# Designs tried in a protein design run: peptides against a protein of PDB entry 3B8E. Part 206

Target 1, 230 residues: chain A of PDB entry 3B8E
Amino acid sequence: PFLIFIIANIPLPLGTVTILCIDLGTDMVPAISLAYEQAESDIMKRQPRNPKTDKLVNEQLISMAYGQIGMIQALGGFFTYFVILAENGFLPIHLLGLRVNWDDRWINDVEDSYGQQWTYEQRKIVEFTCHTPFFVTIVVVQWADLVICKTRRNSVFQQGMKNKILIFGLFEETALAAFLSYCPGMGVALRMYPLKPTWWFCAFPYSLLIFVYDEVRKLIIRRRPGGWVE

## One batch from the design tools (peptide; made by RFdiffusion4, then SolubleMPNN)

Design b2_p27_4_s2 (from b2_p27_4, 22 letters changed)
Fold by OpenDDE base, seed 3:
Structure b2_p27_4_s2 (fold): chain B 230 residues (1-230), chain A 27 residues (1-27)
Amino acid sequence: as target 1 above (230 residues)
Amino acid sequence: EREREEVYEEALRLLEEARRERERFLA
């Protein structure tokens, strides 16, 4: 999201502190859990036929697959961001190039798409209102990521939800998201204003998309071992 | 036990690389 912020010169959709919370708070425990589960399932016991080429190819394929999932997560976050700004009078087209005036504290008459004037304080409130749902969207999509990462080839339905550490990770990131969204003072500390509970459900279609994508990918891998999708 | 540790370390490295790629798209 920060790259799009720079390129499009739009109001910041996700704060730097929030990005750090995603990186350190929501992804670390799940990553450890997944590493443990992969080691236990003997997925990595198969020696590569060529340790130099097959390992590199496998690493690239895995990184690319997670990169694609990350792109879907970002799209979900931006969708939520644009919906909230549109509901507050700022259409997506109007946001392009608006950053300079948006961040200027001396400009108190920035017009929205409907000609309503917004003070600096009002603009910052709506900006910070967007940070929370963007973060929550990422967390909800991460639920799907954690579930699909249990196996490289097997369906989630075959492997099951027996990893207690993974389940703990899901609850931890959800609890963190709830804490950051609703705890008093988080608006000042992290620029994350409280979110209506209904916005949690806006991410579900994207979680479903990722889940379906991965199940289809795994199905292809099972049916065509050694294919380019593996 | 040593083989298990090597497998675990390799799995961890692969997950870290995948995570970095995910974070790049989320940023």
Scores: peptide ipSAE 0.000, ipTM 0.167, DockQ to the pose 0.020; fails the geometry check
Fold by OpenDDE base, seed 2:
Structure b2_p27_4_s2 (fold): chain B 230 residues (1-230), chain A 27 residues (1-27)
Amino acid sequence: as target 1 above (230 residues)
Amino acid sequence: EREREEVYEEALRLLEEARRERERFLA
């Protein structure tokens, strides 16, 4: 997000504090849960035919899979960001290069795509209104990520939601997202303004995309054992 | 137990690497 922010010179879609909350708050318990589940699942797997090559391949593939999931998460966040800004009169094309004027406190007549002028304060309100749903979108997409990462090869539908730690992690992430989104003072403290409940659903298509992606990936792995998609 | 610990440590490393890559894409 920060790279896109710099390259595209768009208003900041995700605050630094929000990034820190993702890194420190939402990912820790789920990552621990996944580590335990993967360890248990890997013990149950057949010994790698070639431990050295299979380990390296697995590391690269896990890295690639998580990278791809991260990209989908980011795209989901940006989609939500662009939707909110578009609803407030700023079309995506208009946002390109707008950051310089957007962040200038002395410019109080920044025009939206429809010619409406926005004060600096109004612009910052809409910007900070985007931070929360971006974060929430990431969290909701993380639900799918956590669920799919429970198993390397088996479908989520086959293994089910038996891990209590995973469920706890999902609950924690959701509770944190709700707290940051709706707790009074978060707008001032974290620049995360309250989110309309409807915006939680903006992430669902991307969550579904991650589920489909992972199921397809797992299906390919099952059909072609030892392929580069493992 | 040793194999379990080794697999666990390896899984943790892989998850941490994957997390770092995810963070790079989310940054």
Scores: peptide ipSAE 0.000, ipTM 0.173, DockQ to the pose 0.020
Fold by OpenDDE base, seed 4:
Structure b2_p27_4_s2 (fold): chain B 230 residues (1-230), chain A 27 residues (1-27)
Amino acid sequence: as target 1 above (230 residues)
Amino acid sequence: EREREEVYEEALRLLEEARRERERFLA
């Protein structure tokens, strides 16, 4: 988010505090949960391979999975950001290069894509309105990510939800997201204005897509052991 | 506002449940 903010010169989609909440609040517990995840039943049944090579492969697979997941999360967040700004009159193309004028408090007539003029205060309200949905979108996508990361080969339905730390993490991140979204004063304190509850569902298609993609991947792995998909 | 309050209450409930799950895990 911050890199795109710099490169595209768009209004900041996510505040520093929200970034910290993602890093410390939402990502840490899941990472710990994965460390304590019980070995996948199919992994336990596999014959020991070369421990050195297998560790390296596992680390690579984990890193690739996190990388891909992170990209999908970012895409989901940016999608939500662009939708909100578009609903407020700022089309994605118009946002490119707008940051300088957007952040200038002395410019009170920044035009949107439809020629409506926006004061500095109005722009900041819209900006801060985007922070919460961006964060929430990431959290909702993380639900799917956490669930799918439990297994490499087995379906979630086969492996089940046995890791209590993972379940705790899901509840914690959801509770944190709701707290930051709806607790009075968060708009002033954290630059996260209250979110309409309907926006929680905006990320569901992405979560579903990730889930379906992962289940299909796992299905392919089960049907074609040793394939390129593994 | 009612919907926000409901979501906030649900969040608090989830936080309490999460805490209980953590306690159960650590026990």
Scores: peptide ipSAE 0.000, ipTM 0.179, DockQ to the pose 0.669
Fold by OpenDDE base, seed 1:
Structure b2_p27_4_s2 (fold): chain B 230 residues (1-230), chain A 27 residues (1-27)
Amino acid sequence: as target 1 above (230 residues)
Amino acid sequence: EREREEVYEEALRLLEEARRERERFLA
C-alpha cells in the first residue's frame, strides 16, 4: 500500500494512526492465533524426514503465501480507496500526481474529474473518509486470510473452523474495526470518519478472491505433489 | 510477517518524518 502511494503520488489512503491500529490491533491477534494453531499442528505431525530441508521448503512456502495474500489484500484496500474517491468525483487517473496539490493548504481550488473545486478542508475530509473503509477492507480480507492459513494442504471444507482461538481473533478484529469506525471522536483522534455499513461489503469480493485463490493453489498442490507450486 | 512489519514500521517512520518536514516547511 505504502509503495503504491509513493510511486503513484496519490493522496494518502491510510493515516499513520490507522496503519498502527492495523499493525498492532489487527495483525497481532490473528498472528498469535495462527502461531498457536501451527504449534499444535507441528506437535501432532511426525518429525520431518529431513528437518533442515523440510523447514526451509516450508518457510519458503509460507513466505510466498503471505506475500501473495498480502498483495491481494493491498489491492482490495486500494480498490476501496479508488471507489470512494471516484464516488466523490476523483477518478483514479486524476489522482495520479495529485498529492502535491492535494496536500497544499494554500490551494483551495483543486478540481476533481468533473471540474468541481475542492477546498483544502473538503479534500482532507474526503481523504480521512477513505481511512476507515481501507481499514475495514483490510479486516474483512483478513477474515479470509485467517481461514485460509488454518490449513496448509487441506481445504477449509475438510478441516472446518474448529479453532476457538481463530474465532476469537476474528471477533476481536471485527470488534476493533467497529469501534474505530463508529465510536464518537475517532474522526478527530484517529482521522477515521464513520463508515456507512454498505462499505463493509466492498471487501467481500476480495475475500472471496483470496479464498478461491488458496483453494485453487491447494488443489494444484494436491494434484501435483512436488510441483513448482510447493 | 516480520518483514512486513518491518517494512510497515519503516514506512510509518518515513511518513511521520515527511509529515514533520512538511509541517516545518509550512510553519
Scores: peptide ipSAE 0.000, ipTM 0.207, DockQ to the pose 0.017

Design b2_p27_4_s3 (from b2_p27_4, 23 letters changed)
Fold by OpenDDE base, seed 3:
Structure b2_p27_4_s3 (fold): chain B 230 residues (1-230), chain A 27 residues (1-27)
Amino acid sequence: as target 1 above (230 residues)
Amino acid sequence: DEERERVYQEALELLEEARKKIEEYLK
């Protein structure tokens, strides 16, 4: 999200602190999962696999999978962002290069796509209105990961533990999202204004997309073991 | 800025608590 913000010079879609919270939250579950797998491997007294190569491969596989999911999450967030701005009169094309004027406190007559003038304060309100839905969209899209993990061919024990860990992680992320969205003062502190409950459902198509993507990926892996999709 | 930092710290604490609970669950 931040890279697109820099490249496109659009109004900031998501606060830096919120992005950091997402990154920390999304990295926590994989890190714990890896630690658990290592602990299980040690308990099972399996022949010392070259721990460096196997760890690197697992980390790469995890990073690739989460990287792809993260890309879809970002797309979902940006979709929500553009929808909100469009509803407020700013079409996506008009947002390109607008950041300089958007962030200028002395310009109080920035025109939208329909010629309506927006004060600095009004622009910041609409910007902050986008932050919460963007974040919530990412969280809702992450719910698809729960379904993805349920469909993995792991041992019953590993699958059960991973599912519970994932459920807990998603619960905490959702609780954090709710806190940031509805707790008084968050609009000032994190520039996240309260979200209408209806916006929670806007991310569902993207959750479905991730599910479909993962099922297709798994299908390809099952049909072609050792393929590039792995 | 102070309020922002406070909220950020609260979020970090929440994440840390979540981590601890997950670790406890893994035991």
Scores: peptide ipSAE 0.000, ipTM 0.212, DockQ to the pose 0.165; fails the geometry check
Fold by OpenDDE base, seed 4:
Structure b2_p27_4_s3 (fold): chain B 230 residues (1-230), chain A 27 residues (1-27)
Amino acid sequence: as target 1 above (230 residues)
Amino acid sequence: DEERERVYQEALELLEEARKKIEEYLK
């Protein structure tokens, strides 16, 4: 998010403190949950055909899959960001290169895509309004990520949701997101203004995309055992 | 700034408590 902020010169979609909350509060618990689930998942139960070569290949494939999922997560976050800014009058194309003027407190007449002038304070309000949805979107997308990480081969529909640790991780992420989004003072402390409940659903298409991606991947693995996707 | 820092610290404490509870649950 910060890299995109610099490269595209757009208003900051996610604050540094919020990023820290993701790293320490959102990503860490799922990682712990997955570490405990390794014994229950088919990831560790599947024996490689050739332990010397297939282990390395499998690790690379896992890394690639998670990398792709991470890209989908980021895309979902940015989508939510752009939607909110567009609803406030800033179309994505207009945001490109706007950062310098956006962050300049002495410019109080920055125009949106429709010619409306925005003061520095107004711009910062809408910027901080975007931070929360971006974070929430990541959390919602991570729900799907956590669920699909349970197995490598079996469909989610086949394996079910039996792991209590995974379920706990989902609730923890949700609780953290709710806390950061709605707790009084978070707008001041973390630059995360309260979010309308409707925005929680903005991430669902991307969660669905992750599910579809994983189910297709798993389907390929089931149909072609030992294939390059395994 | 002081209010910001206060709320920030409170949030961190809550996160740490949550983390401890999670660790206890995972044992």
Scores: peptide ipSAE 0.000, ipTM 0.220, DockQ to the pose 0.146
Fold by OpenDDE base, seed 2:
Structure b2_p27_4_s3 (fold): chain B 230 residues (1-230), chain A 27 residues (1-27)
Amino acid sequence: as target 1 above (230 residues)
Amino acid sequence: DEERERVYQEALELLEEARKKIEEYLK
């Protein structure tokens, strides 16, 4: 998903510091929580397997979880990014190839989709305005992603939320998001401008969508074992 | 399952590569 930034040459919605905050501050505890998650009930009901096979299954589950979470997070972040830029006059199509001019300090007349000219400073303000909600969106999406990745085949309602570490991780990342979003000086230090509370809700429909999608997916897997959906 | 795993692994690798490139670009 991050390839979109490079391939499309769009303005970067996520700064290096924000990436580091995601990698080190947000993903660590959830990742640990997944490692300590109890075996899925359907796995436990299976005949005793070779220890080597069981290890492979766990590694596969973890790998799939990381990949899926990463993709959904990126998609959610990009969605929020495009919404914010569109609200500020930059339609997604117009952003294609704009990065070169966007980052050029000497160009102070970059036009948006409506012909409004943007100075370098104005563009950077909009860019930095995207950083915080991008991060927050990732966190909000992670709420759903972590819950859905807890199980492979079973519904969240069947497995329940027994992992206290997971719950702690959710609170931790939320607290971190709040801190980075609202603590004074973060705009200067981390280029994360204060986030309007309304933007916290921007990711909610997306989180709900992926939750519903995953539940439907799991339902299909249960009904059609060995299908392509697995 | 195998195909899905492959796709996710490929996606993860691509993400990591992209992240590295972005970091390099931002330096």
Scores: peptide ipSAE 0.000, ipTM 0.189, DockQ to the pose 0.017; fails the geometry check
Fold by OpenDDE base, seed 5:
Structure b2_p27_4_s3 (fold): chain B 230 residues (1-230), chain A 27 residues (1-27)
Amino acid sequence: as target 1 above (230 residues)
Amino acid sequence: DEERERVYQEALELLEEARKKIEEYLK
């Protein structure tokens, strides 16, 4: 998110505190869950693992979790961000390059896509309104990520949700998202304004996409062991 | 198993530090 903010020169969609909440509150639980995950049935049938190969497997799982899924998470977050800004009169095309004027406290007449002028305060309210949905979108997408990271090769449906740490992670992420979204004072403290409950559902298609993507990937791996997708 | 426990403990420590930081930001 921060890289896109710099490259596209758009208003900041996610605050530093929310990034920290994601990194420390949401991403750590998956990592712990992966460490304690039961060996896949395929691995249990294999001879005693070489510790070096186990590290490689874990690194690959982590790399996939933080790489490809992270990109889908970012896309989901940015989608929500652009929808909110569009609802407030700022079309995505208009946001490109707007950061300089957006962040300038002395410019109180930034025009939206419809010619309406926005004060600095009004712009910041809209920006902060985007922080919560962006965060929540990431959390909702991370539900899928947590579930799919449980297994490397087996389907989630085959392995099941037996990892208590994973279940705890899902609960903790959701509780944190709800707390940050609806607790009074979060708008001032974390620059996260209250989120309409409907925005929780906007991320569901992306979560589903991640599930489908991972299941397809795993299916390909099962059908073509040692292929380029492994 | 020992390595998993180490990773778990390290992760717990990181999580606790993170929680403390978050709590500091929430004040």
Scores: peptide ipSAE 0.000, ipTM 0.185, DockQ to the pose 0.025

Design b2_p27_4_s4 (from b2_p27_4, 24 letters changed)
Fold by OpenDDE base, seed 5:
Structure b2_p27_4_s4 (fold): chain B 230 residues (1-230), chain A 27 residues (1-27)
Amino acid sequence: as target 1 above (230 residues)
Amino acid sequence: EKERKEVYEEAKKLLEKARKLIKEYLE
């Protein structure tokens, strides 16, 4: 998000506090849950592989998969960001290069896509309004990410939701997102303004996309063992 | 299992630090 902010010169979609909440509040429990996940039944049945060559390949594949999932997650967040700004009069094309004027507190006449002038305070309110739904979008997409990361090869439907720590992680992420979104004072303390409940559903297509992507990937791996997707 | 336990303990420590940091920001 920060790289896109710099490259595209758009208003900041995600604040530092929000990033910290994601990294420390939402990602840690899931990461721990994965460490305690039961080995896939197929891994236990496989003959001992060459530990030197197979570890390197597995690490690269895992890294690539997480990278791709991370990109989908970011796309979901940015989609929500652009929708909110569009609803407030700022179309995506107008946001490109707008950051300089957007962040200038002395400019109180920044025009939106429809010619309406926005004060610095008004702009910051709408910017901070984007932080919460961006965060929530990430959390909702992380639901899918957590579930799919439970297995490397087997379908989620085959492995099931047996890890209680994973379930707890999903609950904790959701509770944290709800707390940050609706608790009074979060707008002042964390610059995360209240979120309309409808925005929780904005991320669902991306969660579904991650599920479909991972299931397809795993299906390909199962059908073509040793292929380029493995 | 030993490595997993170490990673778990480290992650737990990080989580506790994070919770403390969040609490400090909320306060």
Scores: peptide ipSAE 0.000, ipTM 0.158, DockQ to the pose 0.027
Fold by OpenDDE base, seed 2:
Structure b2_p27_4_s4 (fold): chain B 230 residues (1-230), chain A 27 residues (1-27)
Amino acid sequence: as target 1 above (230 residues)
Amino acid sequence: EKERKEVYEEAKKLLEKARKLIKEYLE
């Protein structure tokens, strides 16, 4: 998220503290739960033919999996960010390069896509309004991502939700998201303003799309072993 | 399994450190 902020020169979608909360607070428990998930998945049943190469491959596969999950989560968060800003008059194309003026305290007449002028204070309120939904969106997307990561080939409906640690991790993430979103003082401390309950549902279509896509992908892999989709 | 346990232990330590940092930040 921070890299995209720098590259695109857009207003900061997520604060550094919230990024740290995601990296250290939300992602770790689910990641641990996946690491301890017993060899029911196709990933673990492959006997290493060559211990050295297969160990390296496993490390690469884990790194790629985490990287892909992180990218999907970021995309979901940015989607929510752009939706919120668009609803407030800032279209995505207008946000490109806007950071310089956005962060300037002395400019109180930054125009949105419709010619409305925004004071520095108003801009910061909108920016901080995006932080909470961005975070919540990541958590909601993580629900789907964690579920799909349980298996590489099998449908989640076939394997089921057997990992109690994973389930606990999902609840912990949700509880943390709720706490950060609604606890008094978080707006001041973490720049996370209270979230309207409706915004929790903004990520659901995206999570559903990821879920459907992954199930279709897995179905294709099952039908065509060794294909490029694997 | 040993490596997974080591990674788990390290991750748990990192999580505990993170929780402490968050707690310290919130205090």
Scores: peptide ipSAE 0.000, ipTM 0.152, DockQ to the pose 0.026
Fold by OpenDDE base, seed 3:
Structure b2_p27_4_s4 (fold): chain B 230 residues (1-230), chain A 27 residues (1-27)
Amino acid sequence: as target 1 above (230 residues)
Amino acid sequence: EKERKEVYEEAKKLLEKARKLIKEYLE
């Protein structure tokens, strides 16, 4: 998200503090839960035939999977961002290069795509309105990510939700998202304005897509061990 | 910045309390 902000010179879709909250608040407990689950699964698995090559392959596969999931998360967040700005009169094409004028507090007549003038304060309100749903979108997509990462080859339906740490992580992320979205003072502290409950559902198609994609991938791996999808 | 720090510290305390409550509920 931050790279696209720099390259496209668009208004900031997600604040730096909220990014830190994602990295430190939402990703840590899930990462720990996955580490414990991997340790449990590895204890049950026979030693790899070649620990150096098999470890490298696994690390590459994991890194690629996380990279792909991260890209889908970013796309979901940006989709929500562009929808909100479009609903407020700023079409995606108009946002390109707008950052310089957008962030200038002395320009109070920035025009939207329809010729409506926006003050600096009004622009910042709509910008901060985008931060919360972007964050929530990432959290909702992370639910699917955590669930799919629980198993490397088996379906989630086969292994079940027995990992209490993973469940705790999901609830923690949800509680954090709700807190940041609705707690008084978050608009001042984190530049996140309250989210309409309807926006929580905007991320569900992406979560479902990730879940379906991963289940299909795992199904292919189970049916064709050693295929190109591994 | 001072106000932000105070709000952030309060938020951290609330989050810790929530974590404890969730943990107790899951046990």
Scores: peptide ipSAE 0.000, ipTM 0.167, DockQ to the pose 0.151
Fold by OpenDDE base, seed 4:
Structure b2_p27_4_s4 (fold): chain B 230 residues (1-230), chain A 27 residues (1-27)
Amino acid sequence: as target 1 above (230 residues)
Amino acid sequence: EKERKEVYEEAKKLLEKARKLIKEYLE
């Protein structure tokens, strides 16, 4: 998010504190969950694995999973960000290069895509309004990613939700998201204004798409072992 | 701004505490 912020010179979609909350609060438990789930899966399968090759494969799998998760999360978050800004009159194309004027408190006539002028205070309200949904979107997408990454080849429906760490991770992320979104003072303290509950659902289509994509991928892997999709 | 900084630091401490608790729970 920060890199895109710099490169595109758009208004900041996600605050530093929120990024910290993601890194420390939402990414850690999923990582642990995936590590434990893989260990449990390996224990359950008890296939004599070559420890060297399998450790490498596991590390690669984890890294790849996190990479993919991160990309999808970013896409989901930015989608939500652009939707909110578009609803407030700022189309994505108009946001490019707008940061300089956006962050200037002395410019109170920044025009949106429709010619409406925005004061600094109004712009900051809109910006901070984007932070919470962006974060929530990431969390909701993370739910799907966590569930999907539970198994490499088996469907989630086949493996079930037996991993207590995964369930705990989902709960923690949800609780953190709810806390940051709705706790009084978070708007001022963390620049995360309260989110309408309806915005939680904006990420669900993405989560569903990821879920479907992964299930299809896994289905292909099961039907064609050793295929290019593996 | 000072208040925000204080809240930020407090939040950070809480997150670290939570992280520690999670780690302890997982051990």
Scores: peptide ipSAE 0.000, ipTM 0.170, DockQ to the pose 0.070

